# Peptides against a protein of PDB entry 3H8D, part 91

Target 1, 122 residues: chain A of PDB entry 3H8D
Amino acid sequence: DMKRQQRFFRIPFIRPADQYKDPQNKKKGWWYAHFDGPWIARQMELHPDKPPILLVAGKDDMEMCELNLEETGLTRKRGAEILPRQFEEIWERCGGIQYLQSAIESRQARPTYATAMLQNLL

## One batch from the design tools (peptide; made by RFdiffusion4, then SolubleMPNN)

Design b2_p17_1_s2 (from b2_p17_1, 6 letters changed)
Fold by OpenDDE base, seed 5:
Structure b2_p17_1_s2 (fold): chain B 122 residues (1-122), chain C 122 residues (1-122), chain A 17 residues (1-17)
Amino acid sequence: as target 1 above (122 residues)
Amino acid sequence: as target 1 above (122 residues)
Amino acid sequence: DLEKELEEALKLLEEME
């Protein structure tokens, strides 16, 4: 059902190694999630010291958030929710389109809103 | 097609009477829009000195934005786009659910994402 | 028809940026 609400979230994270350092010494990363209804469809991580990580449902289930949307509490975290384009812009820059495309072609991707939208684009 | 992108916008406005007053004397209102794909589905106006105005497609076409989404330039205006809930919260507070419901029941509302979502809720 | 009002509002937004 493509009527499922598409919601996007972003929260910062600090590297474990920086956890106890002074604020000026903490390098911030970013955790992104796209929820297609209650379930995560895409996840993305920006890191200060390594390449971004892209994850798509079906292919990367074991590495992705296992909580449903409500369980995450993200909907109740002020400033966590972001606009779709705020997610998509970063997703695109990180090669997310190609990543998801490959997952679809290899039959690794679980059908989601994201897969459907991509297939409409191509 | 319920796959149409739902996008929401908010921009401030100043009353004509306040246009040339000092900033401290300008009372700000807010103009809200919900676009269901390229076309406006709902419009809402908050005013500093009068009750809010709610408008729904089909019923209030003559009072609503006549520009399609791209024509508005809203997608290119920094800070104009808002989260769905930022629109919906105000919409609900202003009695938008009841307003749209009545428009549906009277067959005045044009079917949109908004009408469909409401009908799913009820 | 709110085209004029929208244009004015958009202009105002730009000034606020």
Scores: peptide ipSAE 0.018, ipTM 0.564, DockQ to the pose 0.047
Fold by OpenDDE base, seed 1:
Structure b2_p17_1_s2 (fold): chain B 122 residues (1-122), chain C 122 residues (1-122), chain A 17 residues (1-17)
Amino acid sequence: as target 1 above (122 residues)
Amino acid sequence: as target 1 above (122 residues)
Amino acid sequence: DLEKELEEALKLLEEME
């Protein structure tokens, strides 16, 4: 049984308060997603004015993308898909390893490729 | 047992005959590689003046990169790594599916992620 | 509605292309 494909995405967003400002006043954030096959495993949000948001499957389901990969259309969006390391580098900087580890230890994390990778590292 | 990571790379090359020509006269080719973990699974070369070259592990070992992934330094080369689809799109256009299929049928192809994927499609 | 938020973000990306 071949493993599911791991796919990573990044798209920009402008906060609602900046929506109608001049271009120079629109502060840009970034939305990241890791899909383990069709199912989201991790989500991350970088904001210009507040701490990063880290989300993992099982623990944060209600705050994460509820669409499967195909429903998002991200695979068809030019420039949205990124390499694994482009995701992981930011994930690590934001404390994602510790965040996911804690979710595993508290038995809140749903098993994913991400949980398996982390457990293999330990 | 987690599967090996699939990593894809692309680097440009200038043909020897053009090496000392002016920039406008240097026709650019492209070298592609698919690594299934540390081991190369597929290689592809796009030339400006001749047909593309397709190579698969087992069949074309003597003509393919003999270095493992770490030895190549490709993972440390900025801009070298590409997404799977960026490789596969060109692979398909060059007739790679049929090429690999024939290598499997002739029992020349070494088992790789690529052979497994193709066999899953059939 | 997360779908709407994603849709808006995707539109923004298209405008940047």
Scores: peptide ipSAE 0.018, ipTM 0.515, DockQ to the pose 0.047; fails the geometry check
Fold by OpenDDE base, seed 2:
Structure b2_p17_1_s2 (fold): chain B 122 residues (1-122), chain C 122 residues (1-122), chain A 17 residues (1-17)
Amino acid sequence: as target 1 above (122 residues)
Amino acid sequence: as target 1 above (122 residues)
Amino acid sequence: DLEKELEEALKLLEEME
């Protein structure tokens, strides 16, 4: 059977309100994504002025990237791809384990690599 | 079923003959490793003065790292872990696809993530 | 047996950091 590739990405974003400000006033947020094969499994957003956002497939589809991996062009963007731990470290720090666990327990999570790994961890 | 983590590493090495030379004369080679879970699946060595060395599990066990991943300490060495493509790019450039393919065809290759992916590719 | 070689390489990496 074909094994799906697990790939992780991080890109900065500037808040709309800061778009036209001086560089020093452009507070950078961070957009994180975990792709299980072509489809996003987890998404995470770090903001300079509000709590982090955690999103998991199945539960948060409406708020997550709807593009498949190829459509995003992320694999062709230098510096966008990151190591698994670079994602997981932040995910864990933001409470991602509990978030995904709750989604599994409530039957809201779509089965992904992430759900499988968490279930094996616990 | 538990899915094995695919992890890739790169570290420099200095040739024994250059060990005591001036820094400018220490020609650096590169040691690459692909671990399929705890065990090495592929190893690759780039040398400043000779052809690259390609090694695959099952065929080249005697010449490959015999330590499991945890024993190496590579996961704890900053800058050692690399992205999959950083390994694969060099692997392909060095003829790794053909090398692994031949090992599979001759029944010398131990089944790994690498063998499975190659077989799906072809 | 590449244990010693690996150890040396790892030390070299530390020196480069």
Scores: peptide ipSAE 0.019, ipTM 0.542, DockQ to the pose 0.047
Fold by OpenDDE base, seed 3:
Structure b2_p17_1_s2 (fold): chain B 122 residues (1-122), chain C 122 residues (1-122), chain A 17 residues (1-17)
Amino acid sequence: as target 1 above (122 residues)
Amino acid sequence: as target 1 above (122 residues)
Amino acid sequence: DLEKELEEALKLLEEME
């Protein structure tokens, strides 16, 4: 059977409170997404002044992107798409392996490409 | 003890106001960064229509890159990494030595590889 | 201020490739 396409994206964001400040007063964050086919499997947020946020499908659906990949427009946003390793390297540094593993063990994670890869690794 | 790795990067940018203009009307600038280990030590911006911007850690933290090196993804951007001399040559031409020296003398600069090298030079 | 530079750089690099 055809495997779902794995696609990864990264976009910068500015905190809402800083939106209308001068550029030097705008602190930047980064929003990352892993889409397993049309649906998000993992989301990650890097912030300038708080710990990274890690989110996995099934467990964190309420806080994750609710649009399918096409609806996001990310595939049409220049510079947004990144290579798998560009996502995974940050994910690993943020403790993503442990986070996803815990979600699987607690039966909170929805099966995705990410859960399958982790289960194959362990 | 192991010395922190010094890594240098350069990426182009287009002014936001020129983003949707014809290519011939897009003026290009350059963004430079020196990372002393995981943290930025110096940042420099070349603009087509205004003086260079020089920034040093400790003094200009609010205006500089706030992400660590890994979070920036610069190490994974093709063509972004440059040789030390490629940064230093522009830094010197822009008055960077005097700028950093003043930051040290005013006790505004955070100690970095750059501050150490300057103090060894003088 | 990495956000605006990186955002524009990514767009520019994509055009250059």
Scores: peptide ipSAE 0.018, ipTM 0.357, DockQ to the pose 0.093; fails the geometry check

Design b2_p17_1_s3 (from b2_p17_1, 6 letters changed)
Fold by OpenDDE base, seed 4:
Parts: C-alpha cells; sequence; structure tokens
Structure b2_p17_1_s3 (fold): chain B 122 residues (1-122), chain C 122 residues (1-122), chain A 17 residues (1-17)
C-alpha cells in the first residue's frame, strides 16, 4: 500500500449574489480542501452568513471538487496551500469529526487518510 | 500499522562563534527538521559558510535532535512550522535524496516515512 | 463544485496576494 501525501489548501470565494456589489458588500467565504494523494478527501466551506458546509469523500462526491489535485492548479497558486493544522482546527470547530464519524458509521465514507486518522483517534 | 503525522519545522540559529559579535556580524544558519510522528526522521542544517549538513534517522542519531516532537516545543513556537514542500525543496537541493538512498543501501537508515517515500520514487 | 467556480476563486486569491 503506497503512502500518499496529505496536502491542504484554502482559497477565498465571493458569493454569486455579491459579485456585482460594491467592494464593502462583497462578503468573502472560504473554501478548504484536504487532498489525500491526488484526490480530495474532505472539503469545507465557511460562509459569511450561513452554517459551514462539510463534505467527505464517498458520501458527498457530487458536491465536492471533481478535479484531481494537479488539475486544480492549487499547487501552483502562491498562498493557497496551508498547514494541516490550519485545516484541522477549522474542521474540528465546524463539527467535522462528528460528521465524518457518522459517514463512516453509515458506510457512506470512502476510506481515506482522514477516515483512518479518525478511527485511530476514537 | 498506525499512520503518523508528518510535520516539518525550520528555525534560525546563530553560530557559537558569532553569539557575542555585533548584530551585523551574526550570520544566521537554518535548522530544519522532519518529524515522522513523535520522532525525527530527517534533520538538515544550512550554514552561512560551509556545506549543508544532512542527517537521517538510524544513521545519524547521535548528531540529530534527541528530543521527541513534544519535548522540542516546536509545535508551540509561532512561525516554526513549515510546509512539507518547503523542507523537501531544500532537502533536494542539498543532495538529500542521494544521501538517504545511500543510507538505505548501507542498511544504516531506520525505516521512516522518508525512506518509504524514497523507495516509492526510485 | 464546477471547475469554473474554482477558477474564479483562484483568480480572487491572486488579486488578494
Amino acid sequence: as target 1 above (122 residues)
Amino acid sequence: as target 1 above (122 residues)
Amino acid sequence: MLEEELEEALELLDKMA
């Protein structure tokens, strides 16, 4: 079983409804991604005015980034890559542990580094 | 086999000979560490006036950091933690791949994430 | 998420840099 590199990224986004508003009214959200090797394992979105969105591979594939890591170009964008803890801290605050746990228990989660780590933690 | 977190750190150091010199004459080196879980896997030192020092677990244990990751306090030092690529880029430039490969071939290297990755690359 | 949406977000990041 070949080891895979874990890489994390964060990029801002502007809501479609705010795209043509004045700069002060363009509220930014944040898009987070955890890639386990070439494929996304977890995705997280922080919105300015609604609850966070948590997504895990296997369960939420249709809502998650469909590009592999190289196709995203994230590795070539300065400032996009973040430390693992910078992802995990937000993930935990948003209830990500419980969300992923439930996905595992319901047999919806695809096995990833994230699922393995959670199973070790519990 | 429990998965281990890979964490990388960089801190500056002043040569002992320069410690009492004027600030402009205190040439800084850089100390790099790769921790595979709680224990160091690779260490690297960039000196201002001599070749880089490369160290790998198993082979160079007596010259490497003897503290586990928690004991170092590195995880609590703001700005100490770096991205994996920030370590690997320098490691590669300094001939780290060849150094680790030789350590594996001579059966001096302790198995780590680093040795596993190198064996996958070659 | 569409590829186009990701590209727009990346462009925004570049502007912030």
Scores: peptide ipSAE 0.043, ipTM 0.586, DockQ to the pose 0.049
Fold by OpenDDE base, seed 1:
Structure b2_p17_1_s3 (fold): chain B 122 residues (1-122), chain C 122 residues (1-122), chain A 17 residues (1-17)
Amino acid sequence: as target 1 above (122 residues)
Amino acid sequence: as target 1 above (122 residues)
Amino acid sequence: MLEEELEEALELLDKMA
């Protein structure tokens, strides 16, 4: 059902190597997720010292959050949920449209709201 | 197209009678809008001294914002856009589900994302 | 992402909030 609720989240993370460093040496990354209903459709990671990581359902399941939305607790964390455009702006800037399109064309993408929207755009 | 972007907004307003009063005497109301694509689907007004006003497209067009989304400038106003749940929580609390349902049953509601979602819920 | 990794990130968010 493409009418499912679309929800977006962003949380910071610190690299494992920086976990025990002084605050000034902890470089923040940002973890983004798009949930199509209870299930993740897209994931994105902004890193302080490497290229962004883009992930789409079907293609990248092994690298994506395996918990359903409710299990994550994200809906109960203040400041975690973001507006759709806050996700999409970064997604687009990182080449997410092309990434998802490629996943669709290679038949690796699982159908989600994201794939449907992209297909409607093209 | 029920795949249109759903966007929600909230802005404060001051009653006309309070417009020129001192700040302590200006009682705030809150204006809410749900846009289904470029067109409004639902509008809601919280007032400091009267019951909330609920409005749905088709039924209440004469009382609702007549500008399309872009014309409103809401998308360019910082802090105006809110999360879907921030709208829905208030909508539900104010009896919006029943209000919209009644509008559908009386054939007064114009089909929108909101009507579709409600129909899927029931 | 492992559940533990998400939990750590959520805890960090709570500290920032």
Scores: peptide ipSAE 0.043, ipTM 0.583, DockQ to the pose 0.051
Fold by OpenDDE base, seed 2:
Structure b2_p17_1_s3 (fold): chain B 122 residues (1-122), chain C 122 residues (1-122), chain A 17 residues (1-17)
Amino acid sequence: as target 1 above (122 residues)
Amino acid sequence: as target 1 above (122 residues)
Amino acid sequence: MLEEELEEALELLDKMA
């Protein structure tokens, strides 16, 4: 649906284990989200000490952000919103295309802008 | 069409009259563009010494960028691409909503993502 | 993801800004 805006966000997080360590010992992870209108379509997490985590709506709902976009407050957070390519570049590097494709083929993915774009690409 | 990406750009320009003046005397204007897929949908210009210029596809084709997005090189220009709200905020301040609405009502506007969004808003 | 984790991340972003 053309009426739904595609918006992308990135915020840092610090591991609970690093919470009280010196700043130099606090390793930052990065949390990424793609919202197709009010609802999350894709999520990924870059971790300093483990492989990236990729998540797609329908398949991974239990592990993804459960809040709608407005509830997150991300739209009001300066510096959180990123350009589409800033998300897609990382998504592609992490194997997101193959991950989403597999979710579509297994009928686990909820239809989103992301699924539509991929099916147009392949 | 959901398959078309909405992309926004901003670049500065210097007036021809200021071309050879000292830097302190070069007043910058700002050129904004909204591309609905490969084709421009909206353009606006902020000038230091005159009212803003608003342009919409269909009505103002002769005054707008005639190049498709790829031909402009904007996608490869670091710092040129901006977030949607960075465009929309200025568009709204300059009376862009009313301008586009009038173009739709007079049947001068070419259907674009912008026209569709406005008609959903009003 | 827990809402609390998102809140902590948002707070961190504010501190970095």
Scores: peptide ipSAE 0.044, ipTM 0.582, DockQ to the pose 0.049
Fold by OpenDDE base, seed 5:
Structure b2_p17_1_s3 (fold): chain B 122 residues (1-122), chain C 122 residues (1-122), chain A 17 residues (1-17)
Amino acid sequence: as target 1 above (122 residues)
Amino acid sequence: as target 1 above (122 residues)
Amino acid sequence: MLEEELEEALELLDKMA
């Protein structure tokens, strides 16, 4: 919907196993989120030593952020919000288009701004 | 249109009269642009010593950037691209909603993503 | 802002980046 703001966020995370290692040995991952209005539409996790994780609303609800955007506090975290293209570039590189498309075709994806964008692209 | 990417930019400018002054005496203004796909939809200029300038497509074409987004090189300028909200916050503070609304009502505004957003807000 | 002014602004941005 045109009236829902699309907002994108990225925050670093340290693997649990690295939490108590020396700083130089803490390999950072990156958590990405696309919020379609108050609710997450896509989530993505980049890991230093395993394949990226792609998640889409409807299909992967149980693995995605369950908080609405306001509850996350992301809008109040300096440096957390990123440009749409900063999300999309990584999303596409990780195979996100195909992942979301497959979720749509299998009727697993909840309609979001992301699904609408993809359907406009196709 | 859902398939057009909305991109926002901000670049500083120095007043012509200040170009050859000492750096500390060069008062910066800020040039803002909203591109609806390849074409500018809104332009805004913040000046250190005069009121902000608001410009909307259709009404103010002769005063706005005439280059398409690719021609501007803005997408290749580090730090030029800003978040939508970084544009909108200043736009709203400067009376942009009323300015664009007036342009729509007077039938001076070219339909853009910005006009659509405003009409969804009203 | 004119194209000439835009070019100057872009140059300034390059210096600041």
Scores: peptide ipSAE 0.024, ipTM 0.573, DockQ to the pose 0.053

Design b2_p17_1_s4 (from b2_p17_1 with A2L Q6L E17A)
Fold by OpenDDE base, seed 1:
Structure b2_p17_1_s4 (fold): chain B 122 residues (1-122), chain C 122 residues (1-122), chain A 17 residues (1-17)
Amino acid sequence: as target 1 above (122 residues)
Amino acid sequence: as target 1 above (122 residues)
Amino acid sequence: SLEEELEEALALLDEMA
């Protein structure tokens, strides 16, 4: 069986409350996604005024992107795709390893590339 | 067995003859590499004044990078690493598929991730 | 040499970065 392609994306977002403010008053956040093949495996959001959000497949499905990768159009957005390490670095800084590990141990995470890699690491 | 990490790199180069010329007279080429784990699997060079060079492991070992990935220092060069598709797009445009296929058929290519992927494609 | 070529290319990258 072919290993699914791992792809990572990052896009900026502006808070709705700041959407119509002057540029200098728009606080930028960052939306990250890891797709394990067609489906999202991990999601992460960096916010200017609150703690980062970490999400993993299985556990956080209702809060995560519901579209498969093709449906998102991310692959067609110039500059959206990032290198694996660009995602992983932030993920680790945000405590993503522990978050995912906890999700696995609690049987909340569905198996993904991310869970497999973590289990290989441990 | 863990699948080896596939990593791709691109760096510019200036022809030796242009090295000491004014910037406007320096013709830039591009050096590409695909590393299958620690070892190079494919290499590609775009030149301003001659056809692109395609190289595959096994067949072109003497013309390819002799250092393993860590030894190259590429992973520590900001901006050197590129996305897989950024490599593949150019590779395909340069006739890389046919080149690699020919190397496989002639028993010149050593098995790599690249050869495996191609054989899956065919 | 190949190593020298790589070194030169990498140096160029550093200058451009």
Scores: peptide ipSAE 0.017, ipTM 0.507, DockQ to the pose 0.050
Fold by OpenDDE base, seed 3:
Structure b2_p17_1_s4 (fold): chain B 122 residues (1-122), chain C 122 residues (1-122), chain A 17 residues (1-17)
Amino acid sequence: as target 1 above (122 residues)
Amino acid sequence: as target 1 above (122 residues)
Amino acid sequence: SLEEELEEALALLDEMA
């Protein structure tokens, strides 16, 4: 159902290796999620010292958030929710279009709002 | 096409009667817009001293923004874009559901994402 | 702020490029 609510979130994280360092020495990463209704459709992670991680539903379920949207508590975390464009801009810059396209072509992607939007674009 | 991008905006305005008053005496109103793709679907105005104004496409075209989204410059105005819920919460509090429903029943509403969502709710 | 965080994220991405 492409009329489900599309919601996007971003939260910072500190990498485990820096968790016991002084605040000024903790390098910040960013965790992104796209929820198609209650279920995650895409996940993305930006890191200060390694390439971005891109994940799509169906293909990468084992590496993605396993909680439904309500269980995450993201809707109750002030400042976590972001506009669609704030997600998509980063997704595109990280090669997300190509990544999702490849997942569709290999029959690994679960149908989501994201897969449908890409099919409309192509 | 219910897969068009849904974008929401909010900007403050000062009522004409206060335009020449001191800043502390200028009462702020709020202008809201829902764009279904390039075209406005809903408009809403909050006022400091009168009831809210609710407007829906088809019925209220003459009172609504006549510019397409790009022509408004809203996408280029920092802080203007808001989350869907930030619009919908106010819309609901102002009686927007009932207003749109009545416009549909009277055959005055132009089909939009908003009309489709309401039909799914009912 | 959200804007500040976005700027930081974009800067981080640029750094990784």
Scores: peptide ipSAE 0.014, ipTM 0.522, DockQ to the pose 0.652
Fold by OpenDDE base, seed 2:
Structure b2_p17_1_s4 (fold): chain B 122 residues (1-122), chain C 122 residues (1-122), chain A 17 residues (1-17)
Amino acid sequence: as target 1 above (122 residues)
Amino acid sequence: as target 1 above (122 residues)
Amino acid sequence: SLEEELEEALALLDEMA
């Protein structure tokens, strides 16, 4: 059901090696998630010292958030929820459209709101 | 300081692809962590459909829990804490001793209680 | 990575506690 609520979240992380450093020496990464209803559809990670990681449901299940949205507690974490475009802007800059399209063509992507929207775009 | 408290934890996870299946069709994985004082020393993951993953501090920082023990909330999660041997038994079966030794020899392992204990063993 | 996802999940669990 593509009528499901689309919700997007972002949380920061500090790599373990930097946890005990002075604040200015902590290199911050960012974790992003798109939930299509209760289930994750896309995940993305920005890192300070390696390429961004893009993940799509179906293809990358083993690497993605295993919790449903309610279980994550993200909806209860102040400041975690972001606007759809705040996710999509980063997703696009990191090559997300091409990544998702490739997953669809190889029949690895599970149908989600994200796959459906890409079908409309292309 | 090797006088730090050594605490071990285990929590289950269900791979995202199985979250919506009947309980009997959900393949369960297990996440393990060893904390040497407030900081993670070793992490381990058992998966239903891929080899176990072993991680040691220093070498695998980018892949390990980025939170200190207090931040994880594991100490407040009923049933999460396990006895040292319950961690070590699985660690050994998964080749953890050899993995940690190799990390020490390549100078990738950060000194922890785990590295010190291995020095005593070998 | 899966390990990073577990880390994020743990962080979220802390928020729920």
Scores: peptide ipSAE 0.029, ipTM 0.531, DockQ to the pose 0.068; fails the geometry check
Fold by OpenDDE base, seed 4:
Structure b2_p17_1_s4 (fold): chain B 122 residues (1-122), chain C 122 residues (1-122), chain A 17 residues (1-17)
Amino acid sequence: as target 1 above (122 residues)
Amino acid sequence: as target 1 above (122 residues)
Amino acid sequence: SLEEELEEALALLDEMA
């Protein structure tokens, strides 16, 4: 149902190895999520020292956030919610279109708002 | 088509009478818009000295922004774009739900994402 | 006009940014 609210979030994380380092030595990563209604549709992780991780619903369910949107508390976290374009810009730069397209072609992707949008674009 | 991108914007305005006053004497109003794809679906104006103005597509077309989204330049205006909830919170506080509902009931509202969402809520 | 009003508002935003 394309009527579901699309919401996007971004939160920082510190590498496990840097957790106890001085602030200047803590390299930040970024966790991104797209929620299609209550459930995650896409997840993306930017790391300071390795390639981005892209995850799509259906294909990567076991590696993605298992919490529904309400359970995450993200909607109550100040500064966590971002604009759609703030997510999409990074998604595109990381090769997200190709990743999702490939997941669709291989019949691994669960239909989401994201898959529908991609199909509309093609 | 519920696949259209929903985008929301907010920009300040100064009352015509205050345009030439000192900054401390310029009371700000706020102009809000919801674009359902390229076209405006809802418009809202907060005024410092009179009730909010609510406008919905179909009913209030002659009083609403006549420019399509691209023509407005809003997408290129830093700080203008806001989160859906930032619009909806104000919309609800201003009685927007009732206004749009009434417009639907009177068959004045053009079908938009906003009308569809309201119907889903009821 | 509405277009002029929008233009003025947008200009104001630019000044405030």
Scores: peptide ipSAE 0.017, ipTM 0.538, DockQ to the pose 0.048

